Peptides against a protein of PDB entry 3HTU. Designs and how they scored, part 22

Target 1, 75 residues: chain A of PDB entry 3HTU
Amino acid sequence: RRPEEWGKLIYQWVSRSGQNNSVFTLYELTNGEDTEDEEFHGLDEATLLRALQALQQEHKAEIITVSDGRGVKFF

## One batch from the design tools (peptide; aimed at target 1 F24 E28 F75)

Design b2_p21_8_s2 (made by RFdiffusion4, then SolubleMPNN; from b2_p21_8, 11 letters changed)
Fold by OpenDDE base, seed 4:
Structure b2_p21_8_s2 (fold): chain B 75 residues (1-75), chain A 21 residues (1-21)
Amino acid sequence: as target 1 above (75 residues)
Amino acid sequence: EKKPITEEEIKKLEEKIKKLK
């Protein structure tokens, strides 16, 4: 899959999962229990970042850098 | 719709990251 395709899957999950949280760590997206059944579970960070960057270009997400890691806000 | 990231959201992220370690 292309990064854009991964981004679509991720965003679909965010939109349809019923979760009220819009801010995630990169880790919980690909390694968390909430996404265990998702196709993007276990996705490598590099590919994840590219996917999120694609969403970022669409103004659907923003990658956040904090002191000890990174996360993403979905819009 | 894009909205500015708030301090609360930043704090939440930092807490999540801290919890994982």
Scores: peptide ipSAE 0.506, ipTM 0.859, DockQ to the pose 0.653
OpenDDE base, seeds 1, 2, 3, 5: peptide ipSAE 0.381, 0.384, 0.490, 0.498; ipTM 0.809, 0.807, 0.854, 0.857

Design b2_p21_8_s3 (made by RFdiffusion4, then SolubleMPNN; from b2_p21_8, 10 letters changed)
Fold by OpenDDE base, seed 4:
Structure b2_p21_8_s3 (fold): chain B 75 residues (1-75), chain A 21 residues (1-21)
Amino acid sequence: as target 1 above (75 residues)
Amino acid sequence: MKKPITQEEIEELEERIKKLK
């Protein structure tokens, strides 16, 4: 899948689960229990980041960088 | 609608990262 396609899947999950406007660590998205049944679970960080960047371009997400990692807020 | 991240959310994010790593 292309990053944009992954982004779509991720955003669909966010929307379906009613978590728009929520903030996640990158780890939570790919390694958390809440996404265990999602296709993007276990996705490598590099690909995840590209996917999120695609969503960011669409103003559907904002990637946040903090002292010891990254997170993302979905809109 | 897009609601920009707040400082509080950033702090919480940092805390969550701390716990998970």
Scores: peptide ipSAE 0.611, ipTM 0.892, DockQ to the pose 0.885
OpenDDE base, seeds 1, 2, 3, 5: peptide ipSAE 0.600, 0.598, 0.604, 0.608; ipTM 0.888, 0.889, 0.890, 0.891

Design b2_p21_8_s4 (made by RFdiffusion4, then SolubleMPNN; from b2_p21_8, 11 letters changed)
Fold by OpenDDE base, seed 2:
Structure b2_p21_8_s4 (fold): chain B 75 residues (1-75), chain A 21 residues (1-21)
Amino acid sequence: as target 1 above (75 residues)
Amino acid sequence: MKKPITQEEIEKLKKKIEELK
């Protein structure tokens, strides 16, 4: 899959998961319990980042880097 | 693999995101 395709899958999960909090660390998206049944579970971080960057171009996400890590906010 | 961010760290992240608004 291309990064854009991964991004689509991720965003679909976020949109339909019913979660109130739309802020995630990169780790919990691919390694968290809530995504164990998703196709993108276990996705390498490099590919994940490219997927999120594709979503960011569409104004569907914003990647945030802090001192000791990165996260993403979905819109 | 890098270690997961703790709850304390994610709270700091969320605070920063809020401040960016």
Scores: peptide ipSAE 0.343, ipTM 0.796, DockQ to the pose 0.083
OpenDDE base, seeds 1, 3, 4, 5: peptide ipSAE 0.318, 0.318, 0.332, 0.324; ipTM 0.792, 0.792, 0.799, 0.792

## One batch from the design tools (peptide; aimed at target 1 G69)

Design b2_p22_1 (made by RFdiffusion4)
Pose (drawn by RFdiffusion4):
Order: sequence, then structure tokens, then C-alpha cells
Structure b2_p22_1 (pose): chain A 75 residues (1-75), chain P 22 residues (1-22)
Amino acid sequence: as target 1 above (75 residues)
Amino acid sequence: SAEAARLNANEATRLANLAELS
């Protein structure tokens, strides 16, 4: 599955729950306790990072750099 | 509704975890 297909799925989960301006760590998206039964749970950080970059190009997400890791804000 | 409630309740914890990476 390509980066942008994961991007669509990630974006749909965020939008439907009312988290349209929420900030997430990349880890919590693929490994957190809220996304355990989500389809993208277990996705590697590299592919997730590319899926997020595709969303950023669509102005649907902003990747945040915080020293020892990565996060993202969705719009 | 239960999933959205849990997400909202965990929002502060998510921000705290993100701050710990700084």
C-alpha cells in the first residue's frame, strides 16, 4: 500500500472522531492505545512519515519536529 | 461516542508525551 493510501485512511480516522486540530505523536498513531483496533496500527514509522508528507502537501497535516521524535497536527 | 470521549480524555496525555521528546 502506497504512502498516500495510508494517508487517506489516517485522515479519515482523524476527521470522523472530531480530532480535526489534534496533535499526535507518530508512535501513538501506529502503536498507541487509542488506535489498537485501527487498520494502520503497526505501520512502520518510515511509511507513516511519507503518508503524513502526502497529507501535508494537501494541507491536511503539519509535521512537527520535537528533538527526539516526530509529531503531527491534522486540519 | 465512547471512542471520541476516550480520545478527548487522552488529549492532554498525548501532548505531555510529545513534550517529553523535546

Design b2_p22_1_s2 (made by RFdiffusion4, then SolubleMPNN; from b2_p22_1, 12 letters changed)
Fold by OpenDDE base, seed 2:
Structure b2_p22_1_s2 (fold): chain B 75 residues (1-75), chain A 22 residues (1-22)
Amino acid sequence: as target 1 above (75 residues)
Amino acid sequence: SERAKRLAEREPERLARLESLR
């Protein structure tokens, strides 16, 4: 899958699970318990970042960068 | 892995910091 396609899957989960406006660390999003049954679980962080950047371009997510890591807020 | 899941969910300080930036 292309990053944009992964982004679509991720956002579908966000929308269907009611996680809009929630904040995740990047690691939590692909390795956490909340996404265990999702197809994007275990996705490598590099691909995840590109997927989220695609969503960010669509104003569906905001990547939050701090000194010790990154997270994302979904809209 | 289960270990990865536990580690990913044990970032309360990091999550709090990120959330404070919203």
Scores: peptide ipSAE 0.554, ipTM 0.883, DockQ to the pose 0.126
OpenDDE base, seeds 1, 3, 4, 5: peptide ipSAE 0.459, 0.463, 0.529, 0.479; ipTM 0.860, 0.843, 0.875, 0.865

Design b2_p22_1_s3 (made by RFdiffusion4, then SolubleMPNN; from b2_p22_1, 11 letters changed)
Fold by OpenDDE base, seed 5:
Structure b2_p22_1_s3 (fold): chain B 75 residues (1-75), chain A 22 residues (1-22)
Amino acid sequence: as target 1 above (75 residues)
Amino acid sequence: SERAERLKANEPKRLERLESLK
């Protein structure tokens, strides 16, 4: 899948599960219990980041960078 | 893995920081 396609799947989950306006670390998004049944579970961080960047361009997400890693807020 | 365990252990603190930055 292309990053944009991954982004679509991720945002679909966000919408379906009512996680809009929620914040996740990148680790939680791909390794957490909440996404164990999702296709993007286990996705490598590099690909995840590209997917989220695509969503960010659409104003559907904001990537947050901190000293210990990155996270994302969905809109 | 050990790496995964370490990352998981640090997640609460990371989330706290992320929340303050949003």
Scores: peptide ipSAE 0.487, ipTM 0.855, DockQ to the pose 0.114
OpenDDE base, seeds 1, 2, 3, 4: peptide ipSAE 0.449, 0.483, 0.442, 0.487; ipTM 0.845, 0.852, 0.841, 0.852

Design b2_p22_1_s4 (made by RFdiffusion4, then SolubleMPNN; from b2_p22_1, 11 letters changed)
Fold by OpenDDE base, seed 2:
Structure b2_p22_1_s4 (fold): chain B 75 residues (1-75), chain A 22 residues (1-22)
Amino acid sequence: as target 1 above (75 residues)
Amino acid sequence: SARAERLKAREPERLKRLESLK
């Protein structure tokens, strides 16, 4: 899958699960218990980041970079 | 597993609450 396609899957989960306006670390988004049944579970961070960047361009997410890692807020 | 080690010990306070959401 392309990053944009991953982004679509991720955002579909966000929308269906009612996680809009929620904030995740990148790690917990792909490794957390809440996403264990999702296809994007275990997705490598590099691809995840590109997927989220695509969503960010669509104003569906905001990537938050801190000193020790990154997170994302979904809209 | 143990919830992936409590998701790696809650990934240091979920990255310090993403530095208070900058």
Scores: peptide ipSAE 0.640, ipTM 0.901, DockQ to the pose 0.145
OpenDDE base, seeds 1, 3, 4, 5: peptide ipSAE 0.626, 0.631, 0.615, 0.622; ipTM 0.895, 0.898, 0.892, 0.897

Design b2_p22_2 (made by RFdiffusion4)
Pose (drawn by RFdiffusion4):
Structure b2_p22_2 (pose): chain A 75 residues (1-75), chain P 22 residues (1-22)
Amino acid sequence: as target 1 above (75 residues)
Amino acid sequence: EEEEFQEELKERAEEEAERRDE
C-alpha cells in the first residue's frame, strides 16, 4: 500500500471522530491505545511519515518536529 | 518509562502547535 492510500485512511479516521485540529505523535497513531482496532495500527514510522507528507502537500496536515520525535496536526 | 516518554513528547508537540498558531 502506497503512502497516500494510508494517508487517505489516516485522514478519514481523524475527520470522522471530530479531531479535525488535533495534534498527535506519530507513535500514538500506529501504536497508541485509541487506534488499537484501527487498520493503520502497526504501520512503520517511515511509511507513516510519507503518508503524512502526502497529506501536508494537500494542506490536510502539518508535521511537527519536537526534538526526540515527530508529531502531526490535522486540518 | 516508555509511557512517560510518550506523554512528554505529546505535551511538547501540543506546545509547538500552539506556538505556530500564534

Design b2_p22_2_s1 (made by RFdiffusion4, then SolubleMPNN; from b2_p22_2, 16 letters changed)
Fold by OpenDDE base, seed 5:
Structure b2_p22_2_s1 (fold): chain B 75 residues (1-75), chain A 22 residues (1-22)
Amino acid sequence: as target 1 above (75 residues)
Amino acid sequence: MEREKLRKLLEEIKKKAEELEK
């Protein structure tokens, strides 16, 4: 899959999930229990970042960098 | 990732996200 295709899958999950919070660490997106059944579970961080960057270009997400790692806010 | 580390990271990210909205 291309990064934008992964981005689509991720965003679909976010949109359809019962999550009350739209802010995630990159780790919990691909390694958390909430996404264990999703196709993007286990996705490498490099590919994940490219996927999120694609969403960011569409103004659907914003990658957030802090001292101890990265996360993302979905819109 | 360690649970506590993840919690702290998430907290920082949420905090920064809120700042970006201001």
Scores: peptide ipSAE 0.404, ipTM 0.818, DockQ to the pose 0.817
OpenDDE base, seeds 1, 2, 3, 4: peptide ipSAE 0.383, 0.391, 0.393, 0.394; ipTM 0.808, 0.813, 0.812, 0.813

Design b2_p22_2_s2 (made by RFdiffusion4, then SolubleMPNN; from b2_p22_2, 12 letters changed)
Fold by OpenDDE base, seed 5:
Structure b2_p22_2_s2 (fold): chain B 75 residues (1-75), chain A 22 residues (1-22)
Amino acid sequence: as target 1 above (75 residues)
Amino acid sequence: EEEEKLKELLEKIKKKAEEREK
């Protein structure tokens, strides 16, 4: 899959799920319990970042960087 | 260890996200 395709799958999950918080760490998205049944679970961080960057270009997400790591806010 | 670190990271990210929304 292309990064854009992964981004689509991720955003679909975000949109369809009943998440109370739209902010995630990168680890939560690919290694968390909430995404264990999703196709993007276990996705490597590099590909994940490219996927999120694609969503960011579409104004559907914002990658947030802090001293200890990165996360993402979905819109 | 990783769980606590994840929680702390999440809080930092959320805080920064809130700051950007102001």
Scores: peptide ipSAE 0.300, ipTM 0.783, DockQ to the pose 0.845
OpenDDE base, seeds 1, 2, 3, 4: peptide ipSAE 0.219, 0.296, 0.200, 0.293; ipTM 0.727, 0.779, 0.715, 0.778

Design b2_p22_2_s3 (made by RFdiffusion4, then SolubleMPNN; from b2_p22_2, 14 letters changed)
Fold by OpenDDE base, seed 4:
Structure b2_p22_2_s3 (fold): chain B 75 residues (1-75), chain A 22 residues (1-22)
Amino acid sequence: as target 1 above (75 residues)
Amino acid sequence: KREEELKELLEKAKKKAEELEK
C-alpha cells in the first residue's frame, strides 16, 4: 500500500470510531490496544508518518512534534 | 517505563495541540 492508502485506512478508523479531534502518539496508532484489529496495526513508524503526512496535506490531521516524540491530531 | 513515557508524550502533544488551536 502507498502512504496515502494507509492514511485513508487510518482516517477511516478514526472516523468510524468517533475519535475525530483526538490526539494520539504514533505508537498508540500502530501498537495500541484500540487498533489491534486494524490493518495498520504493526505498521512501521516511517510508513505511518508518511501516511499521516498525506492526511495532513488534506487537512485531516496535524502532526505534532515534541522533543521526546511525535503525535497527531485528527480532524 | 514505556507506558509512562508514552503518557508524558501524549500530554505534551495534547498541550501543544491546544496551543496551536488558540
Scores: peptide ipSAE 0.080, ipTM 0.614, DockQ to the pose 0.877
OpenDDE base, seeds 1, 2, 3, 5: peptide ipSAE 0.065, 0.077, 0.074, 0.076; ipTM 0.601, 0.605, 0.573, 0.607

Design b2_p22_2_s4 (made by RFdiffusion4, then SolubleMPNN; from b2_p22_2, 13 letters changed)
Fold by OpenDDE base, seed 5:
Structure b2_p22_2_s4 (fold): chain B 75 residues (1-75), chain A 22 residues (1-22)
Amino acid sequence: as target 1 above (75 residues)
Amino acid sequence: SEKKKLEELKKKIEEKAKKLAE
């Protein structure tokens, strides 16, 4: 899958999962309990980042960088 | 622990997200 395709799958999960919090660490998305049954679980972080960057270009997400890691806010 | 570090990371991300929304 291309990054854009991964981004679509991730955003579909965010939109349909009924999650209360739209902010995630990158680790939560690919290694968290809430995504264990999703196709993108276990996705390498580099590919995840590219997927999120694609969503960011569409204004559907914002990648957040702090001193000790990165996360994302979905819109 | 690693779990605690991730929780702290999440907190920092949430805080920054709020600031970006202001």
Scores: peptide ipSAE 0.572, ipTM 0.874, DockQ to the pose 0.880
OpenDDE base, seeds 1, 2, 3, 4: peptide ipSAE 0.564, 0.568, 0.563, 0.568; ipTM 0.871, 0.874, 0.871, 0.873

Design b2_p22_3_s1 (made by RFdiffusion4, then SolubleMPNN; its pose is not in this set)
Fold by OpenDDE base, seed 5:
Structure b2_p22_3_s1 (fold): chain B 75 residues (1-75), chain A 22 residues (1-22)
Amino acid sequence: as target 1 above (75 residues)
Amino acid sequence: SEDEKIVEEKLKEIRKKEAEEE
């Protein structure tokens, strides 16, 4: 899959899962309990980041960088 | 920002959980 395709899958999950909190760490998306049944579970961080960057270009996500790591907010 | 604070707190919780599981 291309990063854009991964981004689509991730965004679909976020949109359809009824999340009350749209802010995630990158770790939560690929290693969290809530995504264990998703195809993108276990996805390498490099590919994940590219996928999120694709979503960011579409104004569907914002990558957040803090001193101790990264997260993402979905819109 | 508030979103940054949320991310920072989540990261702290994850680090704590990982340490407990090791």
Scores: peptide ipSAE 0.581, ipTM 0.872, DockQ to the pose 0.835
OpenDDE base, seeds 1, 2, 3, 4: peptide ipSAE 0.576, 0.575, 0.581, 0.577; ipTM 0.871, 0.870, 0.872, 0.871

Design b2_p22_3_s2 (made by RFdiffusion4, then SolubleMPNN; its pose is not in this set)
Fold by OpenDDE base, seed 5:
Structure b2_p22_3_s2 (fold): chain B 75 residues (1-75), chain A 22 residues (1-22)
Amino acid sequence: as target 1 above (75 residues)
Amino acid sequence: SEDEKIVEERLKKIREKEELKK
C-alpha cells in the first residue's frame, strides 16, 4: 500500500470508531489495544509517518512532535 | 500547547508501562 492508502485506512478508523480523543501517540495507533484488529496495526513508524503526512497535507491531521516522540491530532 | 502536553503524558505512561513488563 502507498502511504496515502494507509492514511485513508487510519482516518477511516478514526472517523468510524467511538474514540473520544482525537489526539494519539504514534505508538497507540500501531501498537495500542484499540487498533489490534486494524490492518495498520504493527505498521512500521516510517510508513506510518508518511501516511500521516499525507493526511496532514489534506488538513485531516496534524503531526505533533514532543521531546520523547510524536503524536497526531485528527480533524 | 495542550495537545503537546497530552502527547507527552501519554508517551510517559506508555514508557512506564513497558518498563514494568520487563
Scores: peptide ipSAE 0.607, ipTM 0.870, DockQ to the pose 0.882
OpenDDE base, seeds 1, 2, 3, 4: peptide ipSAE 0.603, 0.602, 0.605, 0.603; ipTM 0.868, 0.868, 0.869, 0.868

Design b2_p22_3_s3 (made by RFdiffusion4, then SolubleMPNN; its pose is not in this set)
Fold by OpenDDE base, seed 5:
Structure b2_p22_3_s3 (fold): chain B 75 residues (1-75), chain A 22 residues (1-22)
Amino acid sequence: as target 1 above (75 residues)
Amino acid sequence: SMDEEIVEKRLKEIKKKKEEEE
């Protein structure tokens, strides 16, 4: 899969899950308990970042960079 | 910002949990 294809799967999960919290760390998306049954669970961080960057271009996400790592806000 | 604060807090919590599991 290409990064943009991963982005689509991730965004579908965010939308279908109906979660009230739209802010995640990158770790939570690929290593969290909430995504254990998702195809993107265990995805390497580099590919994940590229996927999120693709979503960001579509204004569906915003990557948040802090001193100790990165997160993402979905729209 | 508020979102940055949330991310920082979550990262700290995750780091703490990972250390406890080791």
Scores: peptide ipSAE 0.627, ipTM 0.876, DockQ to the pose 0.882
OpenDDE base, seeds 1, 2, 3, 4: peptide ipSAE 0.624, 0.625, 0.626, 0.625; ipTM 0.875, 0.876, 0.875, 0.876

Design b2_p22_3_s4 (made by RFdiffusion4, then SolubleMPNN; its pose is not in this set)
Fold by OpenDDE base, seed 5:
Structure b2_p22_3_s4 (fold): chain B 75 residues (1-75), chain A 22 residues (1-22)
Amino acid sequence: as target 1 above (75 residues)
Amino acid sequence: SMDEEIVEKRLKEIKKKEEELK
């Protein structure tokens, strides 16, 4: 899959899962219990980041960078 | 920002859990 295709899958999950929080760490998206049944579970961080960057270009996400890592906010 | 604080907090929690599993 291309990064933008992964982004689509991730965003679909976010928008349909009824999650109360719209902010995630990258780890939570690919290693968290909430995404165990999703195709993107276990996705490598590099590909995940590219997927999120694609969503960011579409104004559907904002990548958050802090001193100890990264997260993402979905819109 | 609030979002950054949330991310930082969760990263710390995850790091703690990972160290405990080692």
Scores: peptide ipSAE 0.570, ipTM 0.854, DockQ to the pose 0.888
OpenDDE base, seeds 1, 2, 3, 4: peptide ipSAE 0.565, 0.566, 0.570, 0.567; ipTM 0.852, 0.852, 0.854, 0.853

Design b2_p22_4 (made by RFdiffusion4)
Pose (drawn by RFdiffusion4):
Structure b2_p22_4 (pose): chain A 75 residues (1-75), chain P 22 residues (1-22)
Amino acid sequence: as target 1 above (75 residues)
Amino acid sequence: SEEDKEIVEEKLEEEKEELEEE
């Protein structure tokens, strides 16, 4: 599955829950306790990062760099 | 924004603490 297909699925989960301006760690998206029964749970951080970059090109997400890790804000 | 960076920092700290406990 390509980066942008994950990106569409990631974006749909965020939009439907009313988290349209929420900030997330990349870890909590693929390993957090809110996304356990989500389809993208267990996705590696490299592919997740690329899916997020595809969303950023579509102005649907902004990747945040915080020292020892990564996060993301969705729009 | 800076506020968003602080939220991410707090979340990363909590994740690290949980991993150490495990």

Design b2_p22_4_s1 (made by RFdiffusion4, then SolubleMPNN; from b2_p22_4, 7 letters changed)
Fold by OpenDDE base, seed 5:
Structure b2_p22_4_s1 (fold): chain B 75 residues (1-75), chain A 22 residues (1-22)
Amino acid sequence: as target 1 above (75 residues)
Amino acid sequence: SEEDKKIVAKKLEEIKKKLEEK
């Protein structure tokens, strides 16, 4: 899959899950318990970042950078 | 926002603690 295709799968999960908090770390998206059964679980961070950047271009996500790592806010 | 950054930072700290427990 291309990064854009991964982004679509991730965003679909976020939308369908009905979660209250739309802020995630990159780690919990691919390594967390909540995504254990998703196709993107275990996805390498480099590909994940490119996927999120694609979503960011569509104004569906905002990548957040802090001193200890990165996160993302979905819209 | 700065609030979102705090949320991310807090989550990262919690993950770090969980990983160190193993």
Scores: peptide ipSAE 0.557, ipTM 0.869, DockQ to the pose 0.883
OpenDDE base, seeds 1, 2, 3, 4: peptide ipSAE 0.551, 0.547, 0.555, 0.550; ipTM 0.867, 0.866, 0.869, 0.867

Design b2_p22_4_s2 (made by RFdiffusion4, then SolubleMPNN; from b2_p22_4, 6 letters changed)
Fold by OpenDDE base, seed 5:
Structure b2_p22_4_s2 (fold): chain B 75 residues (1-75), chain A 22 residues (1-22)
Amino acid sequence: as target 1 above (75 residues)
Amino acid sequence: SEEDKKIVEEKLKELKEKEELE
């Protein structure tokens, strides 16, 4: 899958899962309990980041960088 | 926003603490 395709899957999950919190760490998305049944579970960080960057270009996500790591907010 | 950054920082802190216990 291309990064854009992964981004689509991730965004679909966020949109349809009824999440009340739109802020995640990258780890939560690929290693969290809430995504165990998703195709993107276990996705490597490099590919995940590219997927999120694709969503960011579409104004559907914002990658947040802090001193101890990164997170993402979905819109 | 700054608030979102703080949320991420807190999540990362909690994650680190959890990983240290496992």
Scores: peptide ipSAE 0.574, ipTM 0.874, DockQ to the pose 0.831
OpenDDE base, seeds 1, 2, 3, 4: peptide ipSAE 0.571, 0.571, 0.572, 0.572; ipTM 0.873, 0.873, 0.874, 0.874

Design b2_p22_4_s3 (made by RFdiffusion4, then SolubleMPNN; from b2_p22_4, 10 letters changed)
Fold by OpenDDE base, seed 3:
Structure b2_p22_4_s3 (fold): chain B 75 residues (1-75), chain A 22 residues (1-22)
Amino acid sequence: as target 1 above (75 residues)
Amino acid sequence: SAEDKEIVAKRLKEIKEKEKLE
């Protein structure tokens, strides 16, 4: 899959999951219990980042960078 | 936002702390 395709899958999950918080660490998306049944579980961070960057271009996500790592806010 | 950054930072710290206990 291309990064853009991964982004689509991730965003679909976010939209349907009904999460009360739209902010995630990158680790939570690919290693968290909430995504164990998703195809993108276990996705490498490099590919994940590219997927999120694609979503960011569409104004569907904002990548958050802090000193100890990265997160993302979905819209 | 600053609040979002704080949330991310806090969760990253929690993950790191749990990893240290393993």
Scores: peptide ipSAE 0.558, ipTM 0.855, DockQ to the pose 0.882
OpenDDE base, seeds 1, 2, 4, 5: peptide ipSAE 0.551, 0.548, 0.551, 0.555; ipTM 0.853, 0.852, 0.853, 0.855

Design b2_p22_5 (made by RFdiffusion4)
Pose (drawn by RFdiffusion4):
Structure b2_p22_5 (pose): chain A 75 residues (1-75), chain P 22 residues (1-22)
Amino acid sequence: as target 1 above (75 residues)
Amino acid sequence: EAEALKEKQETLKEKAEAKAAE
């Protein structure tokens, strides 16, 4: 599955829950306790990063760099 | 090890929220 297909699925989960301006760690998206039964749970950080970059090009997400890791804000 | 990872992730989340507020 390509980066942008994950990107569409990630974006849909965020939009439907009312988290349209929420900030997330990349870890909590693929490994957190809220996303356990989500389809993208277990996705590696590299592919997730690329899916997020695809969303950023569509102005649907902003990747945040915080020293020892990564986060993302959705729009 | 699990508790240390949880605390690390909570700190990272707080920093990411602080950075997104800028």

Design b2_p22_5_s1 (made by RFdiffusion4, then SolubleMPNN; from b2_p22_5, 11 letters changed)
Fold by OpenDDE base, seed 5:
Structure b2_p22_5_s1 (fold): chain B 75 residues (1-75), chain A 22 residues (1-22)
Amino acid sequence: as target 1 above (75 residues)
Amino acid sequence: MEEEEREKLEKLKKEIEKKAAE
């Protein structure tokens, strides 16, 4: 899959899963319990980042960088 | 997951949430 395709799958989950919090660490998104049944579970961080960058270009997400790592906020 | 790693991820989450709220 291309990064934008992964981004689509991720955003679909965020949009329709009924999540109360749209902020995630990268680890939560691909290795967390909440995404165990999703196709993108286990996705490598490099590919995940490219997918999120694609969503960011569409103003659907914002990649957040802090001292100890990165996360993402979905809109 | 190791306890130490879990704690690090929890702290990271809080930092991200704080920045996201700004």
Scores: peptide ipSAE 0.582, ipTM 0.878, DockQ to the pose 0.805
OpenDDE base, seeds 1, 2, 3, 4: peptide ipSAE 0.571, 0.574, 0.568, 0.574; ipTM 0.874, 0.874, 0.873, 0.875

Design b2_p22_5_s2 (made by RFdiffusion4, then SolubleMPNN; from b2_p22_5, 13 letters changed)
Fold by OpenDDE base, seed 5:
Structure b2_p22_5_s2 (fold): chain B 75 residues (1-75), chain A 22 residues (1-22)
Amino acid sequence: as target 1 above (75 residues)
Amino acid sequence: MEEEERKKLEELLKKIKEKAAE
């Protein structure tokens, strides 16, 4: 899958799951309990970042970087 | 998830959420 395709799958999950919180660490998104049954579970960080960057270009997400890690906010 | 890893993740999440709110 292309990064854009992964981004689509991720955003579809965000949209349909009705999450109480739209902010995730990258680890939560691909290794958390909430996404265990999703195709993108276990996705490598490099590909995940590219997917999220694609969503960011579409104003559907914002990648957040702090000194000790990264996360993402979905819109 | 290991306890130490969980704690680190929670702290990171707090920082990210705080930054996201700015």
Scores: peptide ipSAE 0.202, ipTM 0.724, DockQ to the pose 0.753
OpenDDE base, seeds 1, 2, 3, 4: peptide ipSAE 0.199, 0.200, 0.131, 0.143; ipTM 0.720, 0.720, 0.659, 0.664

Design b2_p22_5_s3 (made by RFdiffusion4, then SolubleMPNN; from b2_p22_5, 12 letters changed)
Fold by OpenDDE base, seed 5:
Structure b2_p22_5_s3 (fold): chain B 75 residues (1-75), chain A 22 residues (1-22)
Amino acid sequence: as target 1 above (75 residues)
Amino acid sequence: MKKELEEKLKKLKKKAEEKAKL
């Protein structure tokens, strides 16, 4: 899958689970219990970041950077 | 947004440390 395809899957999960406007760490998206049954579980961080960047271009997500790490807010 | 993320990162770090001790 291409990064934008992964982004689509991730956003679909966020939307279907009713978690729009929620903030996630990158870790909990791919390693958390809530996504264990999702295809993107276990996705490498590099590909995840590219997927989120694709969503950001569509104004569906905003990547957040703080001193302790990175995360994302979905819209 | 950043404050919420910082709290999540803090919780994840703590959880990871606790799991590593098991």
Scores: peptide ipSAE 0.419, ipTM 0.787, DockQ to the pose 0.083
OpenDDE base, seeds 1, 2, 3, 4: peptide ipSAE 0.413, 0.085, 0.390, 0.081; ipTM 0.784, 0.600, 0.772, 0.601

